Peptides against a protein of PDB entry 6GMG. Designs and how they scored, part 46

Target 1, 331 residues: chain A of PDB entry 6GMG
Amino acid sequence: DSDDRVTPPAEPLDRMPDPYRPSYGRAETVVNNYIRKWQQVYSHRDGRKQQMTEEQREWLSYGCVGVTWVNSGQYPTNRLAFASFDEDRFKNELKNGRPRSGETRAEFEGRVAKESFDEEKGFQRAREVASVMNRALENAHDESAYLDNLKKELANGNDALRNEDARSPFYSALRNTPSFKERNGGNHDPSRMKAVIYSKHFWSGQDRSSSADKRKYGDPDAFRPAPGTGLVDMSRDRNIPRSPTSPGEGFVNFDYGWFGAQTEADADKTVWTHGNHYHAPNGSLGAMHVYESKFRNWSEGYSDFDRGAYVITFIPKSWNTAPDKVKQGWP

## One batch from the design tools (peptide)

Design b1_p17_1_s2 (made by RFdiffusion4, then SolubleMPNN; from b1_p17_1, 14 letters changed)
Fold by OpenDDE base, seed 4:
Structure b1_p17_1_s2 (fold): chain B 331 residues (1-331), chain A 17 residues (1-17)
Amino acid sequence: as target 1 above (331 residues)
Amino acid sequence: SAEEKGRIENIKKRASK
């Protein structure tokens, strides 16, 4: 329901951004100003800055997903997703813990499940895998070489991903990336591509056939990572928001945060770029704002969501949408 | 695709904080 959505106008290529403003530990700006920053910092193709196209501006206008969309070059498919779940903690807390005052059993279990996910470890797993992929890409000039390299890397690390099916999202992700096949992108040359990361927050209780309690308070068993690989089956994520627990309460369907390919080793210092909602300057939601948040602020999430996944995709190395260093705010 | 279009329409709607 984006009937009020408006595509931001074009910004002159040489227009500098206005300063960002602090917002709850984040750097915040209006979408138009982000476009200006994007053109100065992230728009570069083969080292040359580009004006954000109408198509890209339209993608961006969709909000948080739009930030990931414009920077990754495709709408998020979320097929290659990772998380970390502490099964022992979960079991122990269920066994030895108890609901808070006024908390239902279902609410307690949902909360415990949410708290059993480790966002930092999930992010770290994605970074680890992305690194493996990048090594596999580095000198591979065809997909076969890439896949062979990838398998070797996984074997060397004794990584459980080596056991994934050849048709799995893990092995098929590159070939299914449009920019990989584009002449001005990868041109079917893996060495011209790099792995990038974004994150999605969403609700676990999306199964319409499940209990109302699970839809309200979370499904403790849903969207857990597979042991060893950390892979999350995202097939059941249909962008269904949390069910209201009280009259008038409403939740949003998802949040996306763009990380890209930052090399900062300290997770807490990494910057995540995300939007609040679709751009509706003349609507009730108002203009879209873009936030650049540190990991702590990003990973905190909202009560709307009880799952976080860290997703790997690919972009051409010629793009500067995923630089090694991301500076928070402007200037 | 129609499915993709449907997914795109499912956008985040959150007020600013």
Scores: peptide ipSAE 0.060, ipTM 0.739, DockQ to the pose 0.068
Fold by OpenDDE base, seed 3:
Structure b1_p17_1_s2 (fold): chain B 331 residues (1-331), chain A 17 residues (1-17)
Amino acid sequence: as target 1 above (331 residues)
Amino acid sequence: SAEEKGRIENIKKRASK
């Protein structure tokens, strides 16, 4: 029950975190302790450490999405999303593969589609695009200059994104970022902004007009990246969870993981920060926990989801919510 | 918005990995 959600209390600015706990190769802590870490490590604005505000604590309390929310400064819109899908693998497996024992045809097709996504390549595509955007931002002092730089970079790399419409999420993402327009943020200066990445896990079978099988086992044709660009149309993602396959079964609507702007070249060494559920310390769900996972742990996902997207947004460079290096756990 | 709030609050507990 959403009514059980509680906003975590304020933590003193000088309060140091307690040690994180290991959890299957991940670092885990309760949300209150994450706030302490956040204040010590990620809270800085223009180099000054800040206490997490009540508003930020409220955002954080919403769970996995809350981690991305507090660090990006806005609720995720997921408009600029990337993935990688191996069409040849998909076709080959459908043709030459066979359902497992007890697996329905629909279940088989859904599974094959899920397995045809490459999370690492999807992540790398997002990083590639973010790098291009960051180069375009670096010396641009107005949006026009940014867009010109971006088009030039894409042309030089022969990137299919150069053919996107001017109103596409790709070109409009910066202007649609609230912090870009804020006086204490970008102040309409692209060079004060940087591209950051988060990931969303979700269910493909969200179309209520589709077959029950697609809702239960996935829609093999849904949320595929466009060829060449890697862009995923997220417009049909309405946070609808997987349909139960048996009585009493229930699935979660989504999962979000925050990457930011880490410079670690090895994807396997990157750290992803996410939460389990909304904070309900006095409810049945219990206190919210925050996890810092390596890419392997994050990208594995859950059976609740058959799609992963890597999303680009922007934050002011003056924020320290997306540092070059993220250390897992505490100390 | 109310709609946004509804979407955000519909997060349930899942097993830890």
Scores: peptide ipSAE 0.045, ipTM 0.743, DockQ to the pose 0.145; fails the geometry check
Fold by OpenDDE base, seed 2:
Structure b1_p17_1_s2 (fold): chain B 331 residues (1-331), chain A 17 residues (1-17)
Amino acid sequence: as target 1 above (331 residues)
Amino acid sequence: SAEEKGRIENIKKRASK
């Protein structure tokens, strides 16, 4: 299992990627080839191409989370997360709907809850907030100036986020970003940072004290966004997978997709980068593969998960891990 | 299906050190 994980070897800085392969509407490649692409396209610091370091390759080797890890510069904390949930739809379906043939009540409720989330609206909310944050960052040379700008922007837009506590993930996210404090990163200058987005898919039924049905079919009340803000409390996400519903069935713990800071206005045309599993070239899982998926492919998710969140973090503007335009595949 | 098989093979698990 985890003992089979291997750090991919270094790739020469000037080695060009091999062509990606199509895979169910997405572009696919082996992790070693992604490293080659990453070095050519995303590795730039202050405009200079860099070889992926051993540390970065190790991060990447952890799988889907590794893709987000290497591009964001830190292991995902998932504190500033957004989603969209249609409460009226949920209530209506519960009241007027009925379980399908062979579907238990718990399974029905879990499914209805899952279907009441709108991935596109959740993504758009995150993009909206990221835009506000970026405007607040632009001319702010200390955290106080950033926070003042942010409050003004929120007030102008009558955004409910203006009512969040100063210690909330929303206001504390920048100060809690390691790269913000690094000399070669933000150097405590907000104007050197930009907001970026990634997504996490996970299971709602993680409470071990809850019913087995919730663990198997989902907890309809868990990980809902707060009204007005769209903020999701991620504190109860402990990377616990869905419980098996049949003998021999197993589910994985999470999925991560990297979006960055693409400026493509059409959500359907945005590209999401994610991995399949940790790199185990000599193990049963095999080599790690990296996928570049359109939003439709990413947001579809898997039966392993019934929640999706869109998370905002920050990276230095000098990094090129979140360019305005992401091209799917290679060339 | 081929798609389902691919999904099953896509084990999205963080490895432990």
Scores: peptide ipSAE 0.048, ipTM 0.695, DockQ to the pose 0.079; fails the geometry check
Fold by OpenDDE base, seed 1:
Structure b1_p17_1_s2 (fold): chain B 331 residues (1-331), chain A 17 residues (1-17)
Amino acid sequence: as target 1 above (331 residues)
Amino acid sequence: SAEEKGRIENIKKRASK
């Protein structure tokens, strides 16, 4: 019950984490212990460790989204999202495939659409774009310079993003980042910022005016990336969960995974940090747990979701919430 | 927003696999 959410207590700055425990090939710990790790590894501002503030602990307490929230410094807006969809595979499977035993036509189409998304290619596209943005940020000391650099980089790469409107989420993302404007953040200097990535899993069948079948089994046409750019229109994502297909069945609204700015070239070796649920140590759900999963574990997702998006946002370079390398677990 | 917070608070994610 939402009323059972509790903000984790403060942890001493010098308290070392207890060892993480293995959980289905990933590292797992209770939220209090993650705070300890966060303070030792990720809390640094201008090279100095910081105690996680009460506000940050409150953000974290919200569960999976809380991990992304505390590390990005803002609640996820999901405006700059990327994915990869294989249209040819989708069409071919619809034409030549058949429903499984007991599978309805709507269920079949929803499944085929889900399977036509490539999580690895979607992630790769986001990383590619983040790299372009980082190059544009590097020597830009005002927004105008950043935008000019970005356009030049895109032109050099013959990237379709060069044709996006100036008001698009792609070009407006930096100026709309609170930490960019903060004195202790970017201070309106793009060169003090870097692009970071997180991922969201969600349900495609969120349109209340659509058929019940789409709400139960997915909308095959929803949340597809635009050709060339890979951009996903997230405007229809209202955090509506999948509709139950049987009595007593329930689905959750979303999942978030934090990647940051890891430089590991092998996607399979990248680490994704996420939470299970809001922190309710005295409630039915229990204490919040934090997981550090490899890409394979993260991208697998759950039956609750049929879409995955990889989102770009920005943080100050002075923050250490998105280091080049992330070590799974503790020690 | 308050509405967004409400949705977040209602997250009952199953145990991670």
Scores: peptide ipSAE 0.043, ipTM 0.746, DockQ to the pose 0.188; fails the geometry check

Design b1_p17_1_s3 (made by RFdiffusion4, then SolubleMPNN; from b1_p17_1, 10 letters changed)
Fold by OpenDDE base, seed 3:
Structure b1_p17_1_s3 (fold): chain B 331 residues (1-331), chain A 17 residues (1-17)
Amino acid sequence: as target 1 above (331 residues)
Amino acid sequence: DATRQGVIDNIRRRSAR
């Protein structure tokens, strides 16, 4: 916990946002202004605008994860995560490629592994699965019906996810969603829920029992998707940042980007909402800023991270935190 | 690098699961 973190004040429900500003190809604003936008655009419950509650403002104040937290209604568990990894590319580059000048072997292997992930294909896989889930949800009024529908859809598509255990994150995700059980949420009715997507960037070299090189340059074998399903085992993600490669260097533990349920078919046109750090207007970090980035800007990530996962969770259809269309910036 | 660091500095820390 950061002692300098402050919960942003309430914004009047009728207050319109100030214009966003461009920043490195993305739209940027201060957190208070995002709250104003959120109240105008995303706050709707059953079609009615809502003021962001103190609890929601507190969640938001935690930074990038706070954006996903406030919009999904729960702290990210990251259990149902997808990625795409090109094993052939990885093997070929290791065999035929060369370390760059000054690059260690471990650094080379870590870089090659990072570059062997395809963010677009990972995102596409998550969208594919979310679509299957949404079809399974649509006419299901209890969990049993949802699971039956889901299995049928997977069988029809010959999807390897059909072989997952009933207790797997894939099948248990809905029942483990708090808003599904809430009276004003799903009320245990799957047809009232929809699948949504967010992304997490994190470091592969989190195993403290591994070599220092893996902690510094990445673990090439860690957090790879399972063949066929694309599922990533996130159980070993402990929010441990990359180890410094030089004195005084420091890395951040993760980044989160909110996509929701946009229907834009072109991945490059999708908008990802994320924050820079926890809100500390009176501290050294300063006020939290919120960014709305295109997929290219989001998926590029930072040197702090060598893994990207696309995670599925659920929200009530009555919430407008995941609209079909997201407009970048304001106005 | 400095600009990127400013953008992503000190995100919420959570205990290991």
Scores: peptide ipSAE 0.062, ipTM 0.734, DockQ to the pose 0.069
Fold by OpenDDE base, seed 1:
Structure b1_p17_1_s3 (fold): chain B 331 residues (1-331), chain A 17 residues (1-17)
Amino acid sequence: as target 1 above (331 residues)
Amino acid sequence: DATRQGVIDNIRRRSAR
């Protein structure tokens, strides 16, 4: 029960973490131990370690979204989201493929749609865009300069994002970032900010006015990326879980994974940090655990979800929550 | 936002694999 959520206690700043445990190719630890690692590795502001504040510990306690929340400094808005969808594969499989034994037509279409998304290409698109944004940020000391740089970079690359409206989440993302405006953050200086990436897994069949089959098996037409840009309209994502297909079946509403700004070129070697559930040490769910997973483990997702989006946001460069290199586990 | 809080509190998952 949500009423069992507890904020983890403070950890001494100099307390070293205990070793992580291997778990199906991942590194796993309890949330308290993650706080210790976070303080040693990710807490730095202007090069100085910080104790995780009570507010940050409270954010973290919410589970998978809490990991992204504490590291990005804000609750995820998911406005600047990217994915990759193979339309030709989708059409060909629908035409030439067959439902599996016992699979309904709706289930078949939902599965084919899910399989037509390419997580690696979606991630690569987000990284490409983040790189362009970072170049635009480097020497921009006001928002106008940033936007001008961004448009120039996009024009040079002949990127379809250059045609987006000025009010698009793509162009408005920086000015809508709280830490950009903070004195100890960006202080309205784009050159003090950097683009970071996280991922969200969610269900496509969220429209309550649609058929029951779409709610159970997915909506093949929902949350597709726009051609050329790769942008996903996330406005219809209301954190509604998949509908049960059988009595006693239940699905969770979302999953979040934190990537940050790793420079590892091989996607398979990148590390994604996520949580299992909210922290309930005295409840039925138990203590929250934090996982550091390779991309393969993260992108596999769960049957609860049929969509994955890669989202760009911004953090101050003075924060170390998104380092160039992330080491899996401890030590 | 009470609605947001309710959504966050409903994150229930068994051990992630």
Scores: peptide ipSAE 0.064, ipTM 0.766, DockQ to the pose 0.151
Fold by OpenDDE base, seed 4:
Formats: structure tokens, C-alpha cells, sequence
Structure b1_p17_1_s3 (fold): chain B 331 residues (1-331), chain A 17 residues (1-17)
């Protein structure tokens, strides 16, 4: 019940975090302790630590999406999303594979589709694009210069994104970022901004007009990336959870993981920050916990979801919510 | 695979700045 959500209290700026604890191969802590870490490590604006504001604490209290929200500075719009899908694997497995014992045809097709997505390649594509964007931002002092630089970079790499419409989320993402327009943010100067990445896990079978089987086992054709670009049309993602397959079963609507702008080249060594649920210390769900997971742990996901997308947005370079290096846990 | 029940969050609308 969302009515049980509580905003975590303020933490003193100088309060050090308690040690994180291991949980299923990741570092885990309660949300209040994450706020302490955030203030010590991620809160910096222009090199100065900041106390997490009441507004930021409220955003954070929403769970996994709250972690991405507080670090990106805006509620996720998910418009600039990337994934990787192996069409040949999908076709071959459908043709040559067989349902498992007790598995329906619809369940088989949904599973095969899920398994045909490559999370690592999807993440790599997003990082590639973010790198191109960062190069385009570096010396651009207005949006026009940024767009010109971006087009040149894409042309040099023969990237299919060069053919996207000017109104595409790809080209409009920067201008649609609130922090780009803020005086203490980008101040309309692209060179003050950097590209950052987060990930969303969600369910493919969200079309209520589709078959019950697609809602229960996934829609094999939904949320596939466009060939060449890797762009995923997220317009049909309405945060609808998977339908129950058995009585009493229920699924969560989504999961979000924050990556930021880590420079670690090995995907397996990257750290993803996410939350379990909204903060309800006096409710049945209990206090929100924050996890710092390696990519392997993050990309495993849950049975609640059969799609993963890697989304690009922008933050001011003056923010430290997306440092080059993220340390897992505390200390 | 781990399964969780319920909802983590509902979509929240924010005014553009």
C-alpha cells in the first residue's frame, strides 16, 4: 500500500555511514544509511558536500526508481532507451527448440524471447552512445553546436543514429533535461553536461488487448530494439506488471538500477545502485533497503520482468552523483 | 528466479522545470 510510504528523516551532513552488509553477492544497507553515504560521496555540487534535501529524500523514498530519481535529478522518462536482441538466436530456438515439460507454447515463446536479449550488449551500446554524446558535449557551448558535433561523430562512425529524426528522443534528450536549463546546472551550456546511464527492468506483456497468455508469459514481439540503432520504443511501457500465472501470485511493476558515468571498461566490475521497495518503516513492507550490485547481479533481474533497457539521460558535470569510479558498500 | 509481490512504486508525474 503506497499510503504507508514515509520520507526518511534528514541525516547530519558529517554523519558517516555504518558498514554495508553482504546480501546475495551485493552490498546492502537501509535507506537512512544510504543517505549518509550519499552525502559523503555523491552529494557534491561544485566540489562541496550537500545535505540531501527533503525533496530529494522524498524522491528516494519511492524505492528503486527513487535511487535513479535522486541521482539523475528527474523522474525517469525512459525515452532514450537501448537494448540488444539476437534475432537469429530467437528464430533458431523457436524452430529447433521444444517446450520444457509442463511448459505451454506461449510460455516457451516468451522465455525464448527473454533469453534472446543480451543485457551486456545492450549496456555496451548505451555506453558507446553515451561516449559519442560526451564527445559532442565537450566543446559545445550551445545546443546547435552540440547537435552539429553529434552528427559529425555519428557520420564518422557510420552510426545508424545519424538517420534519426531531429525530434527523436535521441536528439531532443538534452534540451528536454531540466538540469540543462538550470542556472546552477548546465545553464544552457552543453559543455557543462555529461551523459549518464540507468537501467529499467519491466514486463513485455502490457497490452491489455492482447491474449491472456502474452500477459502471463510475455509478448515475444514487444519492446525489441530497432536494428542498427538499438533504440527501444518505450511508449507502450505503462508500468503494468506481469499477470499472475497461479492463484495468489503477484508481480512488481518495474525495477531501476543507477549506473551513472563509471569509466570501468569491464562490465562485470561496474556497480549498479537500486532499491527494493518504497520506504514503509511502519508498514508491512518495512524500511527501504538500497543495494549496490555488480552487473552480473543486476542483469540477472527477477521473474517479474522479461525486458531490460539501458537509458541515457544527462546531469551537470558539477554533480557528483555519477562519478568515474563507484565503490561498492562502505567503507 | 526471485519473485516479489506487489508494487515498488506508482508512476509519479513531475512538472517540467
Amino acid sequence: as target 1 above (331 residues)
Amino acid sequence: DATRQGVIDNIRRRSAR
Scores: peptide ipSAE 0.041, ipTM 0.710, DockQ to the pose 0.065
Fold by OpenDDE base, seed 2:
Structure b1_p17_1_s3 (fold): chain B 331 residues (1-331), chain A 17 residues (1-17)
Amino acid sequence: as target 1 above (331 residues)
Amino acid sequence: DATRQGVIDNIRRRSAR
C-alpha cells in the first residue's frame, strides 16, 4: 500500500551515525541513520554541513530512487544513459544455443539478451564520457564554450558521440539541469558543475502492445545501446515492472544506485548507495533501509530486472554529494 | 535468493505532482 509512505523526521546536525551492519556483502542501515551520515559526510555546501531539509527527506523517503534524488538534487530523468551490449554473443547464442529444460523460447531469448549486456563495460563507458565532460566543463564559463570544448574533446578521441545532434540528451543535459541555472548552484557557469553517475535497473518488456511473453520474459530488442556511442534510448521506460510468470508473483518497478564522482579506478572497489523501498515504518514494508554496495553486488541486480543503464547528470562542485572517495558503512 | 529479493520489494515511483 503506497499510501503508507512517511517522511523521516529531522535529525540533529551534530548527531553521529550508528554503525552500519553487514548485509549480503554490503553495508546496511535504517534511513534515519543514513540521514545522520549524509549530514556528516555529503551535506556540505561550500564546505559547510547542512541539515537535510524536509524536502530532501521527503525525496529520500521514496526508496532507492530517493537516494539518487537527494544526492543529484533532481528526480532522475535518465536521458543520458549508457550500456554495453555484445551483439555477436547474442546472435551466436540465439543461433546455436538451446532453451533449458522447461524454458520457453521467449524465456530463452530474454535470458540470452540479458546475459549479453556487460555491466562493467557499460559503467566504464559512462565514466569515460563523464571524464570527457568534466574536461569540457573545467574552463568553460558559458554553455557555448562548454559545447565547443566537448566537441573538440570528442574529435580528439574519435568518439562517435561527436556525431550526435545538438538537441540530443548528450549535448542538452547540462542546460536541462536545474542546479546549473540556480544562483547558488552553477549560476549558468559550466565550470561550477561536474558530471556524476548513477545507475538504473529496470525491465525491458514494458510495451503493453507487445506479446505477453515479452512482458514476462523480456524484450530482447528493447533498450539496447547504439553502436559506437553506447547511448540507450530510455524514452520507452515507463517504470512498468515485469509481468508475473506465476500466480502471486510480483516484481519491483526499478532500482537506482548512486555512484556520484568516485575516482577509484578499480570498478570492483567502487561503492553504490541505494534503498530497498519507500519509508513505511508503520506499514507492512517497514522502515526504509539504505545500502552501500560494492559494484559486484550492485551490478548483479535482481530477477525483477533485465536491463541496467549508467546515467550521467550534473551537480554543482560546491555540493559534497559526490565525493572522490566514498567509504562503505560507518565509521 | 528469496531473502535478498524480498529486501527490494515495492519500490515507489514518483507521484505525479
Scores: peptide ipSAE 0.059, ipTM 0.737, DockQ to the pose 0.065

